# Peptides against a protein of PDB entry 1Y74: the designs that were tried, part 19

Target 1, 57 residues: chain A of PDB entry 1Y74
Amino acid sequence: LGLERDVSRAVELLERLQRSGELPPQKLQALQRVLQSRFCSAIREVYEQLYDTLDIT

## One batch from the design tools (peptide; made by RFdiffusion4, then SolubleMPNN)

Design b2_p14_3_s1
Fold by OpenDDE base, seed 3:
Structure b2_p14_3_s1 (fold): chain B 57 residues (1-57), chain A 14 residues (1-14)
Amino acid sequence: as target 1 above (57 residues)
Amino acid sequence: SELEELLRELEELL
């Protein structure tokens, strides 16, 4: 679940950056959407399945 | 700043 946690943390950081208004929100939001995309979610799901199957801690 | 703080946290994450 390390990857899921890291992705979630990255999204959280991007949200904070967007709220701060210190940077134009468009590109930050675009990156956030990429991380939350169906593609990235599918890759994460595959990763988690492989991780669980291989039982690597 | 908030930006600097978040960049430090992002650096720690990556």
Scores: peptide ipSAE 0.079, ipTM 0.647, DockQ to the pose 0.073
Fold by OpenDDE base, seed 2:
Structure b2_p14_3_s1 (fold): chain B 57 residues (1-57), chain A 14 residues (1-14)
Amino acid sequence: as target 1 above (57 residues)
Amino acid sequence: SELEELLRELEELL
């Protein structure tokens, strides 16, 4: 769904930024780990299920 | 820069 795609895109962008070396990678990597965490993925799954069921806007 | 690009992309997503 849209949320999954957006999260995946954000992770990709963070990876590119880390490789560029423009910023210290530690905090960027930490953020990436958060976005890829089991908690975030679980919330995403619930969101997507509810979205499909309720047909939100 | 990559940072500027990231910020532009995030601005589009949000």
Scores: peptide ipSAE 0.079, ipTM 0.634, DockQ to the pose 0.075
Fold by OpenDDE base, seed 4:
Structure b2_p14_3_s1 (fold): chain B 57 residues (1-57), chain A 14 residues (1-14)
Amino acid sequence: as target 1 above (57 residues)
Amino acid sequence: SELEELLRELEELL
């Protein structure tokens, strides 16, 4: 779904930002790990299931 | 910059 794609895109952008060296990478990397965590994945899965069944926009 | 690109794309997602 769109949410999975958007999270993946956000992670990709954080990776690029880390490589650019424009900002200290530590907090960016921490945020990236949070977005990739099993917790966030589980919440996303619940959201997507509800979205599919209820067509919440 | 990469930071500016990130901000632009985040604005599109929100």
Scores: peptide ipSAE 0.082, ipTM 0.636, DockQ to the pose 0.072
Fold by OpenDDE base, seed 1:
Structure b2_p14_3_s1 (fold): chain B 57 residues (1-57), chain A 14 residues (1-14)
Amino acid sequence: as target 1 above (57 residues)
Amino acid sequence: SELEELLRELEELL
């Protein structure tokens, strides 16, 4: 679904922001790790399953 | 800036 792509895009944007040096990278990297975590992936999987089942439009 | 670009992109996602 769009959630997987949105998370992937958010990670990409965080990588660019980290490389820019405009902000301290530590918290950005931490957020990136959260988005890439098994926990986040599991929640996304549940979300996608429920989304398909509930037929949310 | 890259921060401004990120914020613009997030605005598009939401």
Scores: peptide ipSAE 0.081, ipTM 0.637, DockQ to the pose 0.071

Design b2_p14_4_s1
Fold by OpenDDE base, seed 4:
Structure b2_p14_4_s1 (fold): chain B 57 residues (1-57), chain A 14 residues (1-14)
Amino acid sequence: as target 1 above (57 residues)
Amino acid sequence: SEAERLYQEALELA
């Protein structure tokens, strides 16, 4: 399971998008904030715990 | 565009 890695990669891509200036940055920044929020981190942790316990593959 | 390129990269997460 690489959910933490995938979220980190998503944030990286969002930061690059914001720097490019090709899109309005507000919604991209908001999404980044959500992905980096304590709430999303907590949900990810629960998901990873369940994944370790249950074979969801 | 950069947006399209990054979209393609994002698809690799799936």
Scores: peptide ipSAE 0.224, ipTM 0.765, DockQ to the pose 0.393
Fold by OpenDDE base, seed 1:
Structure b2_p14_4_s1 (fold): chain B 57 residues (1-57), chain A 14 residues (1-14)
Amino acid sequence: as target 1 above (57 residues)
Amino acid sequence: SEAERLYQEALELA
């Protein structure tokens, strides 16, 4: 399962978007904060644990 | 644009 890797990649892309200045950075930064939050990390951990335990498509 | 390029890269996730 590559969810942690995908979240890290998403954050990287958001940071690059913010640095480009092509879009207002506020909502991008807010999304980055959500993805890096302890809440999101906890949900991700639960998801990964369930994925390993249950037959999830 | 950078935004378009990054959009395409994001689509390749998961």
Scores: peptide ipSAE 0.230, ipTM 0.769, DockQ to the pose 0.393
Fold by OpenDDE base, seed 5:
Structure b2_p14_4_s1 (fold): chain B 57 residues (1-57), chain A 14 residues (1-14)
Amino acid sequence: as target 1 above (57 residues)
Amino acid sequence: SEAERLYQEALELA
């Protein structure tokens, strides 16, 4: 599935984008907070468990 | 730009 890896990669890219200074960091940081939130992690975990159980392609 | 480069990298997730 690789969802955890993809989320981690997304966060990495957001951090690099924030460091570049090319864009206002506020919304980027907010998105990073959402992706790293316990809520998002919990939803991801449930999704992965359901995916493993049901094997929905 | 860095933004454009990172956008391309992000697309690789799909």
Scores: peptide ipSAE 0.225, ipTM 0.766, DockQ to the pose 0.388
Fold by OpenDDE base, seed 3:
Structure b2_p14_4_s1 (fold): chain B 57 residues (1-57), chain A 14 residues (1-14)
Amino acid sequence: as target 1 above (57 residues)
Amino acid sequence: SEAERLYQEALELA
């Protein structure tokens, strides 16, 4: 599935966006916090397991 | 802009 990899890549891009200073950082940082949150990680884990088990296309 | 460039890169995740 590679969801963990995609989330990591998304965080990387968000960090680069924040460093650019072209956009207000508040919402970008908030999104990064959500993606790196324990809650998001737990949901991701459940999703990945169910995805593999149920073979959701 | 950097934002536009990174937006394009983000599309590669799909």
Scores: peptide ipSAE 0.223, ipTM 0.764, DockQ to the pose 0.380

Design b2_p14_4_s2
Fold by OpenDDE base, seed 1:
Structure b2_p14_4_s2 (fold): chain B 57 residues (1-57), chain A 14 residues (1-14)
Amino acid sequence: as target 1 above (57 residues)
Amino acid sequence: DEARELYEEALRLA
């Protein structure tokens, strides 16, 4: 499971989109803030631990 | 452009 890496990649893409000006930046920035929040990080950590313990394929 | 394309693809797969 590479959820941490995928979230980091998503944030990188959002930053690029904000700089390009192709889309209105405010909602992209809001999504970035959510993905980088302590709440999201805590949920991700729990998810990763449960995924490892449950051995879900 | 590439970032937008990847973002749109991710939305289609979600």
Scores: peptide ipSAE 0.041, ipTM 0.585, DockQ to the pose 0.334
Fold by OpenDDE base, seed 3:
Structure b2_p14_4_s2 (fold): chain B 57 residues (1-57), chain A 14 residues (1-14)
Amino acid sequence: as target 1 above (57 residues)
Amino acid sequence: DEARELYEEALRLA
């Protein structure tokens, strides 16, 4: 499971988009804040812990 | 450019 890596990659892409100015940065920045929040991290950890115990294929 | 394309694709798939 590479959820942490995928979230980190998503944040990286959002930062690149913000710097490029191709899109309005406000919503991108808000999404980045959510993805880097303690709440999102906690949810990710719960998901990762349950991933191997639940058949969610 | 690539990041924009990936972002837009992600929005379409969500």
Scores: peptide ipSAE 0.043, ipTM 0.589, DockQ to the pose 0.313
Fold by OpenDDE base, seed 5:
Structure b2_p14_4_s2 (fold): chain B 57 residues (1-57), chain A 14 residues (1-14)
Amino acid sequence: as target 1 above (57 residues)
Amino acid sequence: DEARELYEEALRLA
């Protein structure tokens, strides 16, 4: 499970979309803020730890 | 369309 990597890549893609100017940036920025929020980071960390130990396949 | 290409890449990521 590479959830941290996937979230980081998603944020990178959102930043590129914002720079392209092809889409209104407000909703993209809001989504980026959610993905980078302390809450999402904490949930991700717990999820990854539980996944590694319990194999919640 | 860079936005479309990035959306497609994001879909492949998921």
Scores: peptide ipSAE 0.035, ipTM 0.587, DockQ to the pose 0.436
Fold by OpenDDE base, seed 4:
Structure b2_p14_4_s2 (fold): chain B 57 residues (1-57), chain A 14 residues (1-14)
Amino acid sequence: as target 1 above (57 residues)
Amino acid sequence: DEARELYEEALRLA
Protein backbone atom coordinates (compact mmCIF):
# COMPACT_ATOMS: atom_id res chain seq x y z
CA LEU B 1 0.00 0.00 0.00
CA GLY B 2 1.42 3.32 -1.11
CA LEU B 3 -1.28 5.68 0.10
CA GLU B 4 1.14 8.00 1.85
CA ARG B 5 3.23 8.21 -1.31
CA ASP B 6 0.17 8.82 -3.45
CA VAL B 7 -1.03 11.61 -1.18
CA SER B 8 2.43 13.18 -1.26
CA ARG B 9 2.44 12.98 -5.05
CA ALA B 10 -1.01 14.55 -5.21
CA VAL B 11 0.19 17.44 -3.05
CA GLU B 12 3.23 17.90 -5.28
CA LEU B 13 1.04 18.06 -8.36
CA LEU B 14 -1.29 20.55 -6.70
CA GLU B 15 1.66 22.77 -5.82
CA ARG B 16 2.87 22.66 -9.42
CA LEU B 17 -0.58 23.61 -10.67
CA GLN B 18 -0.74 26.52 -8.26
CA ARG B 19 2.64 27.81 -9.42
CA SER B 20 1.77 27.49 -13.10
CA GLY B 21 -1.18 29.85 -12.86
CA GLU B 22 -3.12 27.79 -15.40
CA LEU B 23 -6.00 27.37 -12.95
CA PRO B 24 -7.44 29.53 -10.18
CA PRO B 25 -5.39 28.58 -7.11
CA GLN B 26 -8.06 28.84 -4.41
CA LYS B 27 -9.70 25.43 -4.82
CA LEU B 28 -6.35 23.75 -5.43
CA GLN B 29 -4.96 25.27 -2.26
CA ALA B 30 -8.04 24.20 -0.31
CA LEU B 31 -7.65 20.63 -1.52
CA GLN B 32 -3.98 20.69 -0.61
CA ARG B 33 -4.86 21.85 2.90
CA VAL B 34 -7.31 18.99 3.28
CA LEU B 35 -4.77 16.43 2.11
CA GLN B 36 -2.18 17.81 4.54
CA SER B 37 -4.59 18.18 7.46
CA ARG B 38 -4.18 16.29 10.71
CA PHE B 39 -7.59 14.76 10.14
CA CYS B 40 -6.68 13.37 6.73
CA SER B 41 -3.35 12.10 8.05
CA ALA B 42 -5.04 10.36 10.97
CA ILE B 43 -7.60 8.69 8.72
CA ARG B 44 -4.87 7.63 6.31
CA GLU B 45 -2.85 6.10 9.13
CA VAL B 46 -5.84 4.14 10.45
CA TYR B 47 -6.68 2.98 6.95
CA GLU B 48 -3.13 1.80 6.31
CA GLN B 49 -3.02 -0.08 9.60
CA LEU B 50 -6.33 -1.78 8.93
CA TYR B 51 -5.32 -2.56 5.37
CA ASP B 52 -2.15 -4.25 6.55
CA THR B 53 -4.03 -6.21 9.19
CA LEU B 54 -6.93 -7.33 7.02
CA ASP B 55 -4.86 -7.83 3.85
CA ILE B 56 -7.78 -6.95 1.62
CA THR B 57 -7.07 -7.79 -2.01
CA ASP A 1 1.28 20.52 -18.27
CA GLU A 2 1.62 16.98 -16.95
CA ALA A 3 0.13 17.99 -13.61
CA ARG A 4 -2.83 19.61 -15.34
CA GLU A 5 -3.48 16.54 -17.46
CA LEU A 6 -3.39 14.29 -14.41
CA TYR A 7 -5.65 16.65 -12.49
CA GLU A 8 -8.17 16.71 -15.31
CA GLU A 9 -8.11 12.93 -15.54
CA ALA A 10 -8.66 12.66 -11.79
CA LEU A 11 -11.68 14.96 -12.07
CA ARG A 12 -13.17 12.71 -14.75
CA LEU A 13 -12.80 9.67 -12.49
CA ALA A 14 -14.20 11.35 -9.38
Scores: peptide ipSAE 0.045, ipTM 0.594, DockQ to the pose 0.311

Design b2_p14_4_s3
Fold by OpenDDE base, seed 3:
Structure b2_p14_4_s3 (fold): chain B 57 residues (1-57), chain A 14 residues (1-14)
Amino acid sequence: as target 1 above (57 residues)
Amino acid sequence: AEAERLYREALELA
């Protein structure tokens, strides 16, 4: 499971999109804020813990 | 453009 990696990659791409200036940044920033929020991080942590414990393939 | 390129790159997350 590489959820942390994928989230980090998603944030990176969102930041690059924002820097391009080709799109309105507001919604991109909002999505980035969600992905980097304490809530999202907590949910991710629980998910990863359960995934590792249950070893679901 | 840059945005389109990055959107394509984002698809690699799947």
Scores: peptide ipSAE 0.205, ipTM 0.747, DockQ to the pose 0.447
Fold by OpenDDE base, seed 2:
Structure b2_p14_4_s3 (fold): chain B 57 residues (1-57), chain A 14 residues (1-14)
Amino acid sequence: as target 1 above (57 residues)
Amino acid sequence: AEAERLYREALELA
């Protein structure tokens, strides 16, 4: 699945946005924390396992 | 602006 890739890319873009300083960093940082949280990782793992098992496109 | 550019880039991934 591309979910792990997409999450990693999202984090990269959020980091770039934070470095630009054009937006208040607090909400961007909060979103990054969510995407990198143990909870999000666990949900992603379950999601990926289910898709692997069910062979859903 | 950089922020707008990055948002457009993010949307292209979807």
Scores: peptide ipSAE 0.205, ipTM 0.746, DockQ to the pose 0.397
Fold by OpenDDE base, seed 4:
Structure b2_p14_4_s3 (fold): chain B 57 residues (1-57), chain A 14 residues (1-14)
Amino acid sequence: as target 1 above (57 residues)
Amino acid sequence: AEAERLYREALELA
């Protein structure tokens, strides 16, 4: 499971989008904040632990 | 252009 990696990559892409200035940054920044929030991190951690335990196919 | 390129890169997550 590469959820942590994928979230980190998503954040990276969002940051690049914001820097480009091609799109209004507000919604992108909001999404980034969600992905980097303690809540999202906690849910991700639980998910990853359950994934390892249950061995989801 | 950057947005389009990043869109393609984002698809690699799936």
Scores: peptide ipSAE 0.200, ipTM 0.745, DockQ to the pose 0.382
Fold by OpenDDE base, seed 1:
Order: structure tokens, then sequence, then C-alpha cells
Structure b2_p14_4_s3 (fold): chain B 57 residues (1-57), chain A 14 residues (1-14)
């Protein structure tokens, strides 16, 4: 699945945005923390497991 | 701006 990849890419982009200094970093950092949180990781894992279970190809 | 460039890159997600 691409979800893990997409989340990782999103985090990368958020980090680049923070480094650019063009925007206040606080909200970007908060979003990054949410995406990397155990909660979101657990949801992603459930999501991926469901698709793995349904993958009959 | 880098923010706009990164926005375009983000559209390639999923």
Amino acid sequence: as target 1 above (57 residues)
Amino acid sequence: AEAERLYREALELA
C-alpha cells in the first residue's frame, strides 16, 4: 500500500516547509506530530491490515 | 515561493 509512503512524504514536505521559514512553523510542526503519533500509526496499521486481509489478488 | 512548490508536490500524494 501507498499509505505509509504518502504519510512519510507528507511529513517530509512539512519538514521542508518548516525549514523554509516562509510560514509560521508551529501549526506545521503540530500537524507533523499528529501524523507521526502513535494514534495515527495505529489507525494506519488497521487500515493496511484490512486491505491486506481483503487482498485476494 | 517554496510553499507553492511544495503544494504542487503534495498533489502527487496517494
Scores: peptide ipSAE 0.204, ipTM 0.749, DockQ to the pose 0.404

Design b2_p14_4_s4
Fold by OpenDDE base, seed 2:
Parts: C-alpha cells; sequence; structure tokens
Structure b2_p14_4_s4 (fold): chain B 57 residues (1-57), chain A 14 residues (1-14)
C-alpha cells in the first residue's frame, strides 16, 4: 500500500492547479492543507497499519 | 478543531 506516495502526488497536483489559475484557488488550498495536516497524516498511518494487519479481501 | 486535537492525543497514547 503506497498511500503516502499517492497523497504526496495529490498535493503536487493541487499545487499545479493553484498556479494555473484556471480554478478558484481557495478550495484547492484548503484541501491541500487538510492533506498535509498532522491529523490527516495520523489517520493515514492508522489506516495503513490496519490494512497490513487486517486483510480486507 | 478541538475534536481533531482530542483524537490525535488519543492516537499518540495508543
Amino acid sequence: as target 1 above (57 residues)
Amino acid sequence: SAAEAEYQRALELA
């Protein structure tokens, strides 16, 4: 499970979208802040640990 | 938020 990598990629794409100016940046910036927050990181870590322990086939 | 902070503290203790 490469969730950390996917989150990092999502943040990168959000930054590019903000710089392009094609969309209002406010909500994009808010989403980026959420994805980079300590809370979201902690939730991701718990999810990754549970995913490895519990095979939810 | 306060709720998020509480949840984080709980995770740190686990």
Scores: peptide ipSAE 0.029, ipTM 0.510, DockQ to the pose 0.028
Fold by OpenDDE base, seed 3:
Structure b2_p14_4_s4 (fold): chain B 57 residues (1-57), chain A 14 residues (1-14)
Amino acid sequence: as target 1 above (57 residues)
Amino acid sequence: SAAEAEYQRALELA
């Protein structure tokens, strides 16, 4: 499970979209802030730890 | 939010 890398890639793509000007940047920036928040990072860390010990499929 | 703050406090205690 590589959620940390996937989240980092998502943030990178959001930054590219903001720089291109193809879409209004306000909602993209808000989503980026959520993905980089301490709360979201804590949720991700708990999920990654539990995923190794539980069958959640 | 208040809910986020409570969840973070719970994580710190675990």
Scores: peptide ipSAE 0.029, ipTM 0.507, DockQ to the pose 0.027
Fold by OpenDDE base, seed 4:
Structure b2_p14_4_s4 (fold): chain B 57 residues (1-57), chain A 14 residues (1-14)
Amino acid sequence: as target 1 above (57 residues)
Amino acid sequence: SAAEAEYQRALELA
């Protein structure tokens, strides 16, 4: 399961968008903070545990 | 955020 990697990639893309200045950075930064929050990490851990338990493909 | 805190508490109870 590559959910952690996917979240890291999403954060990377958000940082690129913020640096490009093509979009207002406020909402992008807010989304980045959510993805990097302890809450989001906890949800990810729950999902990964369920994935391992249910052996979802 | 407040919403995150509420959901975290819910997770602790599950």
Scores: peptide ipSAE 0.031, ipTM 0.524, DockQ to the pose 0.032
Fold by OpenDDE base, seed 1:
Structure b2_p14_4_s4 (fold): chain B 57 residues (1-57), chain A 14 residues (1-14)
Amino acid sequence: as target 1 above (57 residues)
Amino acid sequence: SAAEAEYQRALELA
């Protein structure tokens, strides 16, 4: 599955983009906040649990 | 948001 890893990687890339200054950082930072929010984490956790239980390929 | 808070509460109860 690896959703947690993928989200962490996405956040890392967003941080790099923000530091580079190539793009306006505000929307990138907002997206990062969403991905790191308690709500997003809770949804991810539920999905992972259901995925494991149902053994979806 | 309020919606997020309600959803989180629902998840905790489930």
Scores: peptide ipSAE 0.030, ipTM 0.512, DockQ to the pose 0.028

Design b2_p14_5_s1
Fold by OpenDDE base, seed 3:
Structure b2_p14_5_s1 (fold): chain B 57 residues (1-57), chain A 14 residues (1-14)
Amino acid sequence: as target 1 above (57 residues)
Amino acid sequence: EEAQRLLELADQLE
């Protein structure tokens, strides 16, 4: 789904932001941990099961 | 500069 790709892209962008040093990395790292958490993954899986066939664009 | 480029990429998320 687009959601899985968007979450993966969000994590990638957060990692780049952390490495750039232009922003304080701690909050970005915390958000990355949330997005990569088992809880977030479980919610994503439920979403994907319900909405995989829906055109949400 | 890098943060701005990354923000522009984030705005392209569906």
Scores: peptide ipSAE 0.029, ipTM 0.517, DockQ to the pose 0.145
Fold by OpenDDE base, seed 5:
Structure b2_p14_5_s1 (fold): chain B 57 residues (1-57), chain A 14 residues (1-14)
Amino acid sequence: as target 1 above (57 residues)
Amino acid sequence: EEAQRLLELADQLE
């Protein structure tokens, strides 16, 4: 699973949206904080390990 | 337009 890459790309896109100033930055920044949180990273890591081991597809 | 810009960026996700 490329989840780490996709999360990193999602954060990059959120940063670009924040810099454009077209949208209120607060909700975008809150979503970025969630995606970069230790909790989200830990859940992602466990999910990737289980996926690699169990082949959940 | 804000929604159009968001869609254009979302289309870059793999």
Scores: peptide ipSAE 0.023, ipTM 0.507, DockQ to the pose 0.101
Fold by OpenDDE base, seed 4:
Structure b2_p14_5_s1 (fold): chain B 57 residues (1-57), chain A 14 residues (1-14)
Amino acid sequence: as target 1 above (57 residues)
Amino acid sequence: EEAQRLLELADQLE
């Protein structure tokens, strides 16, 4: 399970895009906020707990 | 282009 790492990497990439100035930052920042939200974290934790017990592949 | 930049960054998600 690399889900926490993948989410962290996605946030890092969004921050790089925001700093580059190539794209309007507002939508990128909104997506970053969603990925860092308590809701997203809670869903991730549930997923990680169930991953070992469920065949989701 | 901005779309190419997004694809390059998405390729680094692993």
Scores: peptide ipSAE 0.022, ipTM 0.507, DockQ to the pose 0.102
Fold by OpenDDE base, seed 1:
Formats: structure tokens, sequence, C-alpha cells
Structure b2_p14_5_s1 (fold): chain B 57 residues (1-57), chain A 14 residues (1-14)
């Protein structure tokens, strides 16, 4: 699973979007905070562990 | 334009 990598890439893209000023930054910043939260990290870790043990296709 | 390119790149995440 590339979920950790994909989340890191999503945060990078959100930071670029915020700096461009082409979109209202407030919702982008809120999404970035969610993706970087302890809650999101904990859910990601559980999800990755389950993917390794369960036949999820 | 830049925002659109970044959204297109985000859509490639699996």
Amino acid sequence: as target 1 above (57 residues)
Amino acid sequence: EEAQRLLELADQLE
C-alpha cells in the first residue's frame, strides 16, 4: 500500500494550491490539517495493517 | 491553470 506516500503527496499538492492563490485557501488548509492529524494517521495505520492481513480486493 | 494541473496529478493517486 502506498497510502502513506499518497497522503504525503496530497499534502504537498494542497500546499502548492494554497500558494498559487487560484482557489480559496481556507478549505484546502482545513483538508491539509485533517490529513496531518493524529486521527487520520491512526486510521491510516489500522487500514494498512488490515490490508496486510485481510483479503481486500 | 496551475490548480487544474495539480488536480489532474491528484487524480492519479491510487
Scores: peptide ipSAE 0.029, ipTM 0.516, DockQ to the pose 0.150

Design b2_p14_5_s2
Fold by OpenDDE base, seed 5:
Structure b2_p14_5_s2 (fold): chain B 57 residues (1-57), chain A 14 residues (1-14)
Amino acid sequence: as target 1 above (57 residues)
Amino acid sequence: SLAQELLALADALE
């Protein structure tokens, strides 16, 4: 739950950084794509299941 | 600012 929120926030921030044009967008875009990938979502789900009792906020 | 966004990103990734 908290991890999902944090990933979403990270993606939002990456989008802002890309739009600013202050940094080369390629690596930021690549990281965004990874964070939004089905693979990353699946890993997140497994992690959240295994560490449900941990504070992941 | 860029610095603020980077710091916020770091916080989100912790």
Scores: peptide ipSAE 0.042, ipTM 0.596, DockQ to the pose 0.134
Fold by OpenDDE base, seed 4:
Parts: structure tokens; sequence; C-alpha cells
Structure b2_p14_5_s2 (fold): chain B 57 residues (1-57), chain A 14 residues (1-14)
């Protein structure tokens, strides 16, 4: 399980897209803020703990 | 490009 790494990678890609100027940055930045929010972090941690405990395949 | 970034995202989130 690499959910934290995947979220970090998603944020990195969003930052690249913002810098490229190919798209209006506002919605990309909003999505980045959501992924970096305390809420998403808390949910991720709970999910990872449950995954480790339950050994979900 | 956007297409390349989206492909990279899909690969990372497999």
Amino acid sequence: as target 1 above (57 residues)
Amino acid sequence: SLAQELLALADALE
C-alpha cells in the first residue's frame, strides 16, 4: 500500500500542470488543496490503518 | 503535455 506516495505524486503532477499553463490553474489548484487538506490526510491515515489491520487484498 | 501528465497520473495511481 502506497496511498500516501500516490497522493504526493498526484499533487506533483497537478503542480506541473499548473506551471505548464495549458489549463486554467484555478481548478487544478483547488484539487491540490483538497488532496493536501487535513480531512483527506485523516481519511488516508484511517484507511491505511484499516488496510494494515484487516490485510485487505 | 496534458496527455503525458494524465498518463503519468494513471501509471502512478494503478
Scores: peptide ipSAE 0.039, ipTM 0.587, DockQ to the pose 0.108
Fold by OpenDDE base, seed 3:
Structure b2_p14_5_s2 (fold): chain B 57 residues (1-57), chain A 14 residues (1-14)
Amino acid sequence: as target 1 above (57 residues)
Amino acid sequence: SLAQELLALADALE
């Protein structure tokens, strides 16, 4: 189970991309906000609960 | 660089 870690890493990389100035930050920031939203957190929680229950390895 | 960050992202999501 690494979804929480993957989301955290994705957010970190999005922040780096925003600071780099190589791309307009608006869409990157929007994606970051989605990944950090209550909605995504709830979905992640459901996923992790199902993963633990089903023991998908 | 953008390329390096994208590669890092791909690696993180493996």
Scores: peptide ipSAE 0.040, ipTM 0.591, DockQ to the pose 0.108
Fold by OpenDDE base, seed 2:
Structure b2_p14_5_s2 (fold): chain B 57 residues (1-57), chain A 14 residues (1-14)
Amino acid sequence: as target 1 above (57 residues)
Amino acid sequence: SLAQELLALADALE
């Protein structure tokens, strides 16, 4: 699966982009907040639980 | 660069 890992990597990259100054940080930070939100985490957890239960190949 | 970071993101999410 690796969804949690992928989200963590996405957040890491967003942080790098914010530090680079190449883009205005506000929208990047907003996206980071969404990915780290309780809501996103809850949805991810449900997805992962269903994935494990259904054993989707 | 932005391009490099985006490519890295795409690779990580594949």
Scores: peptide ipSAE 0.039, ipTM 0.588, DockQ to the pose 0.106

Design b2_p14_5_s3
Fold by OpenDDE base, seed 3:
Structure b2_p14_5_s3 (fold): chain B 57 residues (1-57), chain A 14 residues (1-14)
Amino acid sequence: as target 1 above (57 residues)
Amino acid sequence: SLGEELLRLAEELE
């Protein structure tokens, strides 16, 4: 399952956007915090466990 | 441009 990879890519993209200075950083940082939150991680963990068990790509 | 930069960043993450 590529969910962990996709979330990591999203976080990296947000970090790059923040460093570029092309956009206001506050909302980008907020989105990054959501993706890295314990709540989001817990949801991802359950999701990945379920799909790993079912062997669904 | 901003659009070009976004595309570049997205492509780098593939």
Scores: peptide ipSAE 0.033, ipTM 0.565, DockQ to the pose 0.079
Fold by OpenDDE base, seed 4:
Structure b2_p14_5_s3 (fold): chain B 57 residues (1-57), chain A 14 residues (1-14)
Amino acid sequence: as target 1 above (57 residues)
Amino acid sequence: SLGEELLRLAEELE
């Protein structure tokens, strides 16, 4: 199960994209905040629990 | 460039 890892990686990539300065940072930063929000974390937790229960391959 | 950076990031996401 790599959802947490993938979200963390996505955040890292968004940070790199922001640091490049070639794009307006506001929308990227907003997306980053969503991915780091308690809501997103709660959804991930539910997903992980369901994954453990259903053993989705 | 932005295009090159996006490609690198996409590859790193995999």
Scores: peptide ipSAE 0.036, ipTM 0.576, DockQ to the pose 0.095
Fold by OpenDDE base, seed 5:
Structure b2_p14_5_s3 (fold): chain B 57 residues (1-57), chain A 14 residues (1-14)
Amino acid sequence: as target 1 above (57 residues)
Amino acid sequence: SLGEELLRLAEELE
């Protein structure tokens, strides 16, 4: 399971999109904040624990 | 362009 890595990569890509200037940065930054939030991190940790226990995939 | 950038980023994500 590489969920933490994928979330980190998604955040990095959102930063690149913001720097490209092709889109207004506000919504991209808001999405980035959500992905970096404690809530998102907590849900990810629970998911990873369940994944390890149940092997749901 | 935006489309080209999105394609590049998608490729880097996978």
Scores: peptide ipSAE 0.036, ipTM 0.571, DockQ to the pose 0.090
Fold by OpenDDE base, seed 2:
Structure b2_p14_5_s3 (fold): chain B 57 residues (1-57), chain A 14 residues (1-14)
Amino acid sequence: as target 1 above (57 residues)
Amino acid sequence: SLGEELLRLAEELE
């Protein structure tokens, strides 16, 4: 399970994309905020706990 | 280009 790693990587890539200026930063920043939100973190935590419990792989 | 960058980013997430 690498969900936390993937989310962190996604945030990093969004930061790079924002700095490049090739796209309006507002929507990218909004997505970044969603990925870093408490809600997203809580959902991730629940998923990871269930994953460990159920071993669905 | 923007398209190439987006493809690169998508591939890095996979």
Scores: peptide ipSAE 0.036, ipTM 0.566, DockQ to the pose 0.108

Design b2_p14_6_s1 (from b2_p14_6, 6 letters changed)
Fold by OpenDDE base, seed 3:
Structure b2_p14_6_s1 (fold): chain B 57 residues (1-57), chain A 14 residues (1-14)
Amino acid sequence: as target 1 above (57 residues)
Amino acid sequence: EDAELQRRLEELLA
């Protein structure tokens, strides 16, 4: 599954976009905060556990 | 306006 890796990569891309200055940083930063939030991490962990155990595709 | 964002998202999803 590798959601942790994908989320980390998404955050990396968001940081690059914020540094470029081509887009307003507020929404990008907000999205980054959501992806790095304890809530999102907890949901991700539960999802990964269920995905590994159950056929949810 | 969102062209770079779209490009980066496409890179992530590729």
Scores: peptide ipSAE 0.021, ipTM 0.458, DockQ to the pose 0.455
Fold by OpenDDE base, seed 1:
Structure b2_p14_6_s1 (fold): chain B 57 residues (1-57), chain A 14 residues (1-14)
Amino acid sequence: as target 1 above (57 residues)
Amino acid sequence: EDAELQRRLEELLA
């Protein structure tokens, strides 16, 4: 499970899109903030822990 | 670069 890596990559891509100016940055920035939020991180960590715990087979 | 991602994001954020 590479969820942390995938989220980091998603944020990177969102930042690139914001810098390109091809899209209005507001919604992209909002999505980035959600992905980087404490809440999202907490949920991700729980999800990863459950995955690690159950992925014994 | 990332044209497909851009399109998908546009669709989701519309």
Scores: peptide ipSAE 0.017, ipTM 0.443, DockQ to the pose 0.121
Fold by OpenDDE base, seed 5:
Structure b2_p14_6_s1 (fold): chain B 57 residues (1-57), chain A 14 residues (1-14)
Amino acid sequence: as target 1 above (57 residues)
Amino acid sequence: EDAELQRRLEELLA
């Protein structure tokens, strides 16, 4: 499971989209903040740990 | 990949 990598890539893409100016940046920035929030990170970490332990496949 | 993401996000945020 590469969830941390996928979230990091999603944030990178959101940053690129914000810089392009093709979309209103406010909602993209809000989504980026959610993905980088402590809550989201904590849930991700727990999910990854449980996935590795329980093999949720 | 990035261009497809842009299109999908544009649809969501329109």
Scores: peptide ipSAE 0.018, ipTM 0.432, DockQ to the pose 0.116
Fold by OpenDDE base, seed 4:
Structure b2_p14_6_s1 (fold): chain B 57 residues (1-57), chain A 14 residues (1-14)
Amino acid sequence: as target 1 above (57 residues)
Amino acid sequence: EDAELQRRLEELLA
């Protein structure tokens, strides 16, 4: 399971998009904040634990 | 792959 890595990669891409100026940064920044929120992190952590325990395919 | 992901992201945020 690489969910943490995938979220980190998504944030990295959002940051690059914000720096490029090709898109309005506000919605990108909002999405980044959601992905980096304590809530999202907590849900991710629970999901990863359940995935490891239940071997969800 | 990154270009496609950026395109999909743009579609979602449009």
Scores: peptide ipSAE 0.017, ipTM 0.444, DockQ to the pose 0.115

